# Peptides against a protein of PDB entry 5H65: the designs that were tried, part 197

Target 1, 294 residues: chain A of PDB entry 5H65
Amino acid sequence: QYLERTPLCAILKQKAPQQYRIRAKLRSYKPRRLFQSVKLHCPKCHLLQEVPHEGDLDIIFQDGATKTPDVKLQNTSLYDSKIWTTKNQKGRKVAVHFVKNNGILPLSNECLLLIEGGTLSEICKLSNKFNSVIPVRSGHEDLELLDLSAPFLIQGTIHHYGCKQCSSLRSIQNLNSLVDKTSWIPSSVAEALGIVPLQYVFVMTFTLDDGTGVLEAYLMDSDKFFQIPASEVLMDDDLQKSVDMIMDMFCPPGIKIDAYPWLECFIKSYNVTNGTDNQICYQIFDTTVAEDVI

## One batch from the design tools (peptide; made by RFdiffusion4, then SolubleMPNN)

Design b2_p24_4_s4 (from b2_p24_4, 11 letters changed)
Fold by OpenDDE base, seed 2:
Structure b2_p24_4_s4 (fold): chain B 294 residues (1-294), chain A 24 residues (1-24)
Amino acid sequence: as target 1 above (294 residues)
Amino acid sequence: MKKKEEIKKEELSKIPDITYVPPP
């Protein structure tokens, strides 16, 4: 649908919900630090969560490593198990379960590892080598996901998280429902295990000014606005620099707003209730700035 | 190898609560 450009002063007088095309300057934005703008979002309950810090993950995996792998759960039709005993940590046992495809071990780059009792460092090393890793623990009858506060799936440098509120966890044997046990698509793994996957998103508040009015709009976007995935940006310094450059272009420090470039974007208005007060909020949608900058 | 942004522990405690209200 073609939307005509609407001045902010007109938008501010209109009822929600509506969609608009605007041309405005980015007067300011929050948060200023990129790492503060990257969040985990549940598509079902809409809860926003912070991306866990390495320190938080260390604690979770250390706690998990205090539990001994159950020998009864090793070597099933789904996976072959190997156990290592650490030399320097009072004989900590680490179990790695190699998931089979139709009874055959896949190539290392296609093999899913289930790790029990591993530290964050060990898990990261394995994910770099084998691509796909799930942290697990011994349940009563089967292996289970370790903790939804930690990634349910690690693929290379990407940590996939699940929503604690919306997920109904199933045991690891439910991976048998996957026909293809080589690609390990995160959504398929999540579905098999009863996990509602969280989405990495950029969350920012833009203060937009077109000279007729000032409007605050949310940027809530996973990969369209910057043409950079929020899921990868925290682990890639080049991507971080790219986002910073884009933001500095639209909102250059130390320069007057009169010299700022114009931003063309789509915004939608919607009604929200804050206690007894009804207010109108605005969100940027279907907007890509990177194509205009590159 | 991809580099992770090093965030100081002190900066983590100062993460502003960005209040986002989603569309209904």
Scores: peptide ipSAE 0.204, ipTM 0.670, DockQ to the pose 0.106
Fold by OpenDDE base, seed 3:
Structure b2_p24_4_s4 (fold): chain B 294 residues (1-294), chain A 24 residues (1-24)
Amino acid sequence: as target 1 above (294 residues)
Amino acid sequence: MKKKEEIKKEELSKIPDITYVPPP
């Protein structure tokens, strides 16, 4: 339904929950750095998590690389295995398992690799050559996902994460339930392995000012507001620049607010209880920023 | 070649807690 524009001064006097269409200037926003605004969100338990840093992943994969692949778990009906021994002083063994589609190895661009004992650098190199990569470890009877603190699936530069709280992990052989073993849709992989996938989201607080009042609203969005996926932005310099340009456009440094462009958006109000304190919060929804509105 | 934003360890310690409270 069409919502009429409501001034912020009127909104601030109204009870929640309600939906509004507003026109306001972005006085300020937090956090200021893009990497601070990108989070992982669980759609089930609503936990917000930080995107793991490269250093954190290095530690996880280094720890995983200390374990020797189990020979008994190599070369199953699901995958063909190849083992490499590194030339370093430790002679680390790395196992790569190539997942087959109906007993046939797919082309490299359609193949899922299960990597056991690889470093982050090695995994990234392989993910650039092959379509999809899952970091795994040897379990008792089957390969298992390495760690939910690391990506359960890597596709190119995109890291897919799962919720530790909501996931009930199943062994890698459950990938057999997938009829199509060439496309490797992240949601399908997650379902097969008992993973609740986390969603990349932008989380920001916008201070909005329309001259009648000032209101703080949350931006919680995955790909609509900027028309840029939160899942890709941290790994793409051009996308990062685009987001920064958009934010600089709405909140230009060194310029008075009177010269700021107007932002048209939808916001919803809702009640929040923090102990004995009842507050009304606001969140931006169903809003796309278009350059043409400047 | 896609480039990740360089994050200094010191900057990670300064990340303010986002007090996002979801709608009911």
Scores: peptide ipSAE 0.198, ipTM 0.676, DockQ to the pose 0.105
Fold by OpenDDE base, seed 1:
Structure b2_p24_4_s4 (fold): chain B 294 residues (1-294), chain A 24 residues (1-24)
Amino acid sequence: as target 1 above (294 residues)
Amino acid sequence: MKKKEEIKKEELSKIPDITYVPPP
């Protein structure tokens, strides 16, 4: 779509909803720290959630590790099971279930592991060696996902989360519905298990100034704006550095705004009701800055 | 291997809740 550039002073006088193309300077942004800007978003109920911290995950997995794997649920047509006893004083039992493809164990790089009773550290170690890991627990008649407060799927360093509100969990045997039991696409796994997957998003507020006016616009984006996935950025120093460089370029510290580069972007306005007050909000959309920087 | 951002506990306590209001 074609949009003419509109000055901010004109935009500020117009009713919502509308779409605009603007050229403005990034006067400031918040939050300033990258880890504060990465959230989980439900595409269905639109709730924003914090990415769980390692400490939170440790608690969840430690609690899960207090449960003994049910022997009756081991070694099904779907998976082969192996049990380890830890060297600790309590002799904690950990079950690893190797999901089979048509009765055959796939290669390690294609294998899905179901982990029962593992700690975060153990799970992370396994996820680095195998394609995919799902934390599980023994249910009444089948293995079940451990907890939606924890990842439902871990692939390497990527943690996939599900929405507690929108998900209706199904037992692990529902993975049988997947024809391909080697690729383990997160969306397919989620669908099989009744999970609404959460999306990693950057959430920031940009203060934009074109010399005619100043407005605040939200950035809410998964991978388009920076051309960097929000799902990977927290676990990759190089990606973090790239985001920081982009932000420093547009909003350089210790420099006067007159010397700031111009940012060309699209913004949309919309009406928001907050109690008795009606306000107009703005959000950046369909904008990629990385192409101009890289 | 990808490296994880080191977040100081002190910084976690200072996280301003950015209130995002989505479009209707």
Scores: peptide ipSAE 0.207, ipTM 0.666, DockQ to the pose 0.106
Fold by OpenDDE base, seed 4:
Structure b2_p24_4_s4 (fold): chain B 294 residues (1-294), chain A 24 residues (1-24)
Amino acid sequence: as target 1 above (294 residues)
Amino acid sequence: MKKKEEIKKEELSKIPDITYVPPP
């Protein structure tokens, strides 16, 4: 889209809602640490959640691993089950259920695995080989998602999470509703299982200054602004470095703002009411940082 | 496995919530 550039001083005087194109310097931003800016956002209830720490996942999966898979739930029309017993003294049982497509096992890269009793390490190893993994547990009558505090779907290194507040979980057999049991689109899986998927987002507050005024705008973006998916950044050192580099470029530490590069972006204004107070907020939208900052 | 940023759980727990007010 095209809009004429509007100086911040003019924007600050205008009523919301409106859309603007601006050219400003990034005076400052918060939070400063990348991992603090990556959140999980529910599109339904709009709650922002922290991405679970690996240690928390370890606990969840360890707890799940203490449960014995129910033999009655193995080998259904939907999946073939294989059980492994660990060589440790405890004899932990791990069940892997291979989801079939029309009664036939798909190729490994198209096969969804349901894992019961696996550790995080084991699950991650399997996800790397089979691409799609759902951590599950034995319910009363069917397999169920293990815990929404853990990923409902792991695809490679991407962990897909669901909203605990908005989700109404359904049993694994609801995957039968999926016509295509090979692609395993996260949204489709979520829908089948009654999950409201959370979205990885960068959440930052930018303080923008164009010399005419100062404006704070939210960055709430999944993959456009940095051209880096928020869903992948925490699992990739190179992507992390790239984001850090971009932020350092726009807001270099120890340098005067006069030397900062210009950021061109779109912002939208909107009204926010908090009690009797009416405030105008701003959010960056439809903006991609240029590779070459002019 | 790709490298993940190493963050201590204690550090994560100390991170304040980002104030974000979505558009209505």
Scores: peptide ipSAE 0.212, ipTM 0.681, DockQ to the pose 0.106

Design b2_p24_5_s1 (from b2_p24_5, 16 letters changed)
Fold by OpenDDE base, seed 1:
Structure b2_p24_5_s1 (fold): chain B 294 residues (1-294), chain A 24 residues (1-24)
Amino acid sequence: as target 1 above (294 residues)
Amino acid sequence: MEFKPLTEEELELLRALDAYVRAQ
């Protein structure tokens, strides 16, 4: 859809909802710290959640490690099981279940591991060797997902989370419904286990100024704006540096705004009502980082 | 997440897992 550029002073006088194309400078943005701008968003209930800290995950997995794997749940038609006893940590039991494809154990780089009693460090390191890892616990009749406060699936450095509000967890044997037991697509795993996946999003507020007016625009985006996935940025130092460099380019510290580059983007206005107060807000949409060409 | 070297226990677990998978 083509939109003619509209000055901010004109936009500020118009009723919502409307869509605009603008050319403005990024006067400032919030939050300033990248780790504060990455959140988890539920596409169903639309709640925003903080990405769990490593310390919180450590507690969850430490608690899980205090439970002994149930012997009767090992070695089913779905998976082969192996138990390890740690030399330290009071002989902690770690159960690993290797999910089979049509009764055959797949290659390590295609194998889904179900892990009982593993620490965060162990689980994450194993996920870099094998295709996928799911933290589980022994239920009454079957293995179950350990905790939705922790990732339901780890693939490499990517931690996949589910919404506690919207999910209705099903037991591990429901993975039998998956025809392809080698690729382990996160959405398919989530569907089989009754999980509503959360998506990583950048959440930021931009203060935009084109010389005619100033307005704040909300940004919630997964991977389009920066062309960097929010799901990967927290685990990759180079990606973090890239985002920081982008923001420094558009909003250089210690420099007057007159020297800032011009930014073109799309914004949409919408009404927000809080009791008797009505406010017009703005959101950036369908925009990739781009500056005016000289 | 912090990337730390594998502990001896983690290495043993990883080696055991690799061996198990290769044996299948």
Scores: peptide ipSAE 0.078, ipTM 0.726, DockQ to the pose 0.011
Fold by OpenDDE base, seed 5:
Structure b2_p24_5_s1 (fold): chain B 294 residues (1-294), chain A 24 residues (1-24)
Amino acid sequence: as target 1 above (294 residues)
Amino acid sequence: MEFKPLTEEELELLRALDAYVRAQ
């Protein structure tokens, strides 16, 4: 519904919860670095997690590469298997399982690969050539997802993660429940394997100033505020530059706030209780970046 | 993010994968 513009000085005097439309300048924001502002959010338990670093993934996949693929789990009705032995890395064995669609091997652009013993570099390069890659390991009776600390699905440069707290992992053969084994929709794969997928979100704190008052507002958004997907920004230099340009536009370095553009947005207030202390907090919602010229 | 060039072993793996897919 329609909301009239309210000055910050008036908002700061009102009880929560309420919704407001405001026009203010972005005095400052935190965190300053993009990689610190992108988090993983669970839609079920609502925990925020850090996106794993490349070094973290390297360790996970190196550990996985120390385990030998089980020959008993190769070549099932679901997938065809092939094994390679490296020449220069102590004979590391890499097993790739090609998931079939109704018993037929699909084209590379429709094919899901299950990989055992692959490095991060190898996995990422394979995901650029084939439709999707799932890092797996040999379980007792079936292939299993390698580790929820690593992506459960990689498509191109997009890494899909699952929540360790909320997921109840099922073995790879549960992919049989998918009727369409060519498109590999991340949510469908997650459902088949008992994974609660995490969502990439921008998490930031804005200090807003409209000349009547100063207010801190929390931002948690996946793709609406910047019109850039949080799920893609860390792996795309052009998208990173775009976010930087947007933030520099609204909060330009080296000039006074009087010259800053005006930002219009919606904020909602809410109560937070920490022990005996009651505090009113503010969150940006339903907002896309927009400015007015002075 | 940019990827490093493929090593010789990685190239061999990819070539083998291509050959395997075409052979099916």
Scores: peptide ipSAE 0.040, ipTM 0.688, DockQ to the pose 0.011
Fold by OpenDDE base, seed 3:
Structure b2_p24_5_s1 (fold): chain B 294 residues (1-294), chain A 24 residues (1-24)
Amino acid sequence: as target 1 above (294 residues)
Amino acid sequence: MEFKPLTEEELELLRALDAYVRAQ
């Protein structure tokens, strides 16, 4: 039901766990850099991971490109295959498998590509021309996902990652279980391949001050707080600017906190035990950016 | 994140892929 607004001074005196509605100013936040606040979160094991950088992906795909595509795995009922050999780069072989829908090659905007031996640059550009791209490698009996350290699915500029701990990978032929092979819903692809998809989340620590007290609140949110998907922000300059603008609005540089806008949000308290030390922590939840008009 | 420009090899691959799709 509806929660009444509670001053921070009262909250700081209460035991956890509890839920509160608060009105406070954002005195400060960490981390200051946006790219450091975007993480990958597993909904099952709750592990937080860093989003791989371009350099990390380059290494993975370079390693994958050293392997030769297996001829016996080409041209199945699921996909049509084409192989290229680079003129340079020591004759690198690239295999692209075009997934068919009921034996028919779909249009590019509906087509899933399985790429074997491709570079990051090639994969990224292909993802702009085709519906989706999955980096794969030749297994013993079937194509397999290349590496969960890299995206299992790339759609446009969105990279979908899976949890290494919770996933039990299945071979690529399991995509046959998908009735619709044109839309390529990430969750459906993940399920077919035995992948537990990771969630992009904003992870920040807010120092909140309402004049009666100060507390730190943990923010872990995917798309509600900023109303900007964490999954898209790293690849979109405009979205990055929007987030930066929002944070600058709440924490305007060069002015005193008295002039800061008021933030209304929900926080929940919880107990944390570190050895013999028990402390109460706070987390923001079910909150959208809103500036108090008063 | 910004990626590096495509090499000539990569461009050739992309063109070949486009041609393959059109041929189907």
Scores: peptide ipSAE 0.063, ipTM 0.710, DockQ to the pose 0.011
Fold by OpenDDE base, seed 4:
Structure b2_p24_5_s1 (fold): chain B 294 residues (1-294), chain A 24 residues (1-24)
Amino acid sequence: as target 1 above (294 residues)
Amino acid sequence: MEFKPLTEEELELLRALDAYVRAQ
């Protein structure tokens, strides 16, 4: 898509909705802390949620570990079950269910694990060796997802979350509806289990200044703006440093805005009504960070 | 996010899981 560059002073005079290409400097942004800018967004109800902290997940999985796996739910046509009893943790039982493809156990890189009673550490380590891990619990008639406050699917270091408001959870046997039981696409898993998947997004407010005017633009983006997936950044120190470096580059502390680099981006205007007052707001869209060459 | 080193019990679990898969 191509749009002619429009100065901010002209944009500020125009009615919404419209799309613009701009060249501006990032005067300031909020929030300043990266972990505060990464949110989970529901595409259905549009709620923004905080990404759960490790401590919160620990509690959830510790609670799950207090429950005994139901023997009646082990070893179905969908999965083979293996049970371990811990030696040093008061006999905690860990149940791992290996999901089969057409009755055959797949290779580890294609295998989905359902885990009962695992700790966060154990689950995450398993996710590095197997394709995917789903934390589950024993329901009345079937295995069920443990808790939507925790990931419904872990692939490597990526934690996939579902919307508690919009999801209507279905039991694990609904994974049978998946024809391909090797790739374990998160959206497919979510659909089978009645989950509305949440999307990792960077949420920031940018104050943009091109010398002709100043406007605030809202950024809600998953992986385009920074060319870094929001879904991975919290689990990767190098990616975090990269984002911080980018923000420091565009909005360096201790120097005047005249020395700031120029940022090219697309923004769209939209109307927001608050009572009788109409306000035009702006959102960055379809944008990858790009510096203009001097 | 950083994880603590694996405990011996966790290592045993991982080894057992790996062995289980290989045995199938």
Scores: peptide ipSAE 0.080, ipTM 0.733, DockQ to the pose 0.011; fails the geometry check

Design b2_p24_5_s2 (from b2_p24_5, 14 letters changed)
Fold by OpenDDE base, seed 1:
Structure b2_p24_5_s2 (fold): chain B 294 residues (1-294), chain A 24 residues (1-24)
Amino acid sequence: as target 1 above (294 residues)
Amino acid sequence: MVFKPLTEEELLELQSLHKYVESE
């Protein structure tokens, strides 16, 4: 797609919707903190929501850990079950269900664990060791996903979330529909369980200035703009540093804007109605970080 | 592709991990 470069002053005078190629400097951006810019987005209902904080997950798993696993749901054709009784005075029961592939337990690195009654700390450690973990609870007739407010699948340090609005949860036995019970592709797991997976996205507002005008452009992107997955950035210090370095490069602190690099990107305008107020907004699209400083 | 069940060592490791987590 080719678009002629248009100065911001001209863009600001035009009606929406339109697409533009611009060359501008990043005067400022918000939010300034990376963790504030990472959100969860539903591809179906398009709602944005916050990534649950550790404290939120602690509460969910703590509540789940107070529930006793149903003995009737242990050791099915789908999974083998192992149960622990904690040493604390509460003596809570924790069940780990090892999902089998064609009746045979896979190797630990390929085996999906269904954890019932685990704390966040326990779940995270087990996930790190065994790769794939689903927090579950005992339902009436089958194991069920614990809570869509928590990850439906944890793989290593990656938390996969589902949309409460769009998902229609199905019981764990629906994992039987998966032919390959070793790779545990998140989308396949989600589909089997009736989950609409949420997407991690960067959500930011860029204030762009080309010397002729200033406009704010919205950025919502999963992995193209920074060439860094939003799904991984919160759990990886190196990726966080990389994003910070990129933003510092675009908007270097402590120097005048005259020394800022020129950035080329695509923006699209669109109309937004807020009550009786009509406003033209702008969004960055089809743009990736490149070393095209001029 | 050859599948193998979890070994006793792996199970013991899992149990050990759980106990370790509990102790923290």
Scores: peptide ipSAE 0.025, ipTM 0.620, DockQ to the pose 0.012
Fold by OpenDDE base, seed 2:
Structure b2_p24_5_s2 (fold): chain B 294 residues (1-294), chain A 24 residues (1-24)
Amino acid sequence: as target 1 above (294 residues)
Amino acid sequence: MVFKPLTEEELLELQSLHKYVESE
């Protein structure tokens, strides 16, 4: 419902939990660097994780590449398999499994690839061509997801991750439960494989000041606050620039706070146990950046 | 520049993103 504007000085005196509409200036924010503000969040257990670095993925896929694909798991009703042997001294085996739709191979742009033994570079090349790629390994009786520390699904430049704590992985044959094997929706893939998808989120702390008081408000949002997807921002220079521009508008560097724009948003208070003390914290919610309406 | 409330539809989309914090 509609909330009246409340000055920060009044909010700071009230018990939690409550919801407020405020008008304040963004005195400061942290972290200052965009890449530090993008995290992975589990909607079920609410753990926050760092987005894996390229180096982390290299290690995982390198380890996977040391494993030889099991020939007994190739060419099922679900997928057709092709094996490559690298022209190096060790002759590394790489398997790509092309998922079929009702026994028929779909077009390349709608075909899901299961890659076994591929390096990060190879996986990226395949994802650029075929869009949807799942890194897998040979299990005892079926192909399985390689590692939840790596993406369970790569689509273009977007890496989809799953929660290690909340996921109960199922084998690749469970993709058979999907009626349409041409539109690979991340949530559907995750459900079939027993994965709880992690959500890309912006995580920031805003220091808000309305002249009557100052409080810190927590921001955790995926794509609505900035109107920019956290899932895409790390891989898109233009989106990164846009976020930076927005933050510069809210909190312009080298300028006194008196000249900062007034911002309106919703915040909610909540209680947090900090050691032996009960602390009241604040979080921005149900708010999006918008241009001034004249 | 202002922050504005999300639409009802947008709020529903964000339900899973909000950390559930129990009041102590």
Scores: peptide ipSAE 0.026, ipTM 0.285, DockQ to the pose 0.081
Fold by OpenDDE base, seed 4:
Structure b2_p24_5_s2 (fold): chain B 294 residues (1-294), chain A 24 residues (1-24)
Amino acid sequence: as target 1 above (294 residues)
Amino acid sequence: MVFKPLTEEELLELQSLHKYVESE
């Protein structure tokens, strides 16, 4: 995939689509705040969505907690169920279903928990202990995923989301299709439940300047560009700091652009039509951040 | 820190995760 370096001034004069190798400085970027750049992307319909905030999740789980677990759906061949009643005046029922592997409960760190009626706090505590947790509700004939507005799977601090548009949800018993019920791979869980998983992505716009011209390039990447997973960055202060440091190195504040480092990357051009207006846009691709070895 | 092209192996991994879409 060798490409000769092309100056931006030449690129700006060419028709799309084309691929380029460039050497340029990062004059500026947006959004400036990292949390604003992390989005959820559907690989099927390509819709970008905001990552739900804790407040949003609290509401969803609070609403879910108003529903009582169906006794008829407890203790199946797939899972063993335990019910807790909170000591508050309402006596909220919380059901935890422990998914079995061939009729046997796996080790705690390998066991998938289905939680019905839990709060965000409770779910998070359980996910930290048991690793894999799915928020569920009682359906007519089976447990079902609670809400695609909430994670369909929580593993540690990672929240896995599904696309509302592209998913055709299936009941929890479809997890039986998984031969191995000890390693809960998000994609496998999603497939079993009819979920199209969303992907965490960094979404940014880079303004690139090589002295001959200036262009804006779009960045959408999950974990290769920064070598930091977008899926983890929001929950890890150190990772956030790392990304911030990287961007500060590329675009140092309080310093003139003449002193900015030269960056090399690939960009592709593409056409965008808005009414009668035709515009050429650019996207960064096949590029990663690395330490300079020279 | 610098931008550099991904290795071929990394590209394959990335391509499996992401499908390029043209903005409208």
Scores: peptide ipSAE 0.029, ipTM 0.294, DockQ to the pose 0.077
Fold by OpenDDE base, seed 3:
Structure b2_p24_5_s2 (fold): chain B 294 residues (1-294), chain A 24 residues (1-24)
Amino acid sequence: as target 1 above (294 residues)
Amino acid sequence: MVFKPLTEEELLELQSLHKYVESE
């Protein structure tokens, strides 16, 4: 429904919760660095997590690479297996399992690879070649997801993560429940493996000023605000530049606020209780750069 | 212990595994 534009001074006097349409200037925002604004969000428990850094992933995959693939778990009805021994690194064993569709090995671009013992660099290179990759380890009776601290699925340059709190992991053979073993939709993979997928989100705090008042508004958005997916921005230099350009446009450096562009957006107020203190907070919603979306 | 990535040659071998398995 249509919301009448309300000045910030009036909003600041009203009780929550309410929804507003506003026109204001972005006085400032935080964090200033884009990589700090991209987080992982669980849709169930609502926990916000940092996106793991390359160094964190390196450690996880190095630990996994110290484990020897279990021979008894190779070559099942679900996948064909091949073990490769590195020339260096004391003959590290890398097992690659190629998931079959109804007993038939799909083409490389449609084939899901289960990687056991691979490093981050190796997995990333393989994902570029074969598209879909799941890092796994040998369990007692089946292959299992390696670690939810690492991606459960890598497709190209996109890393899909799961919530440790909300997920109840199932073994890799549960991929058999998928009728189509060629498309590898992340949500379907997650469901089959008992994973609650995390969502990439932009998390920022905007200080908004319309000349009548100033308020801070929280932005948590996946792909609507910037029209750029948070899931892709960290791996794409052009997308990063685009976001930076947008923010520079909203809050141009070296320019006084009087010359800043006006931002029209929707905000909702809500109550936050911290002990005995009640605070009204604000969140941006249903807003896209350069236009209002209802 | 810190492991280094595979060499380009080793990676190419891994990337060829799909074709090998498919041919069997």
Scores: peptide ipSAE 0.030, ipTM 0.597, DockQ to the pose 0.010

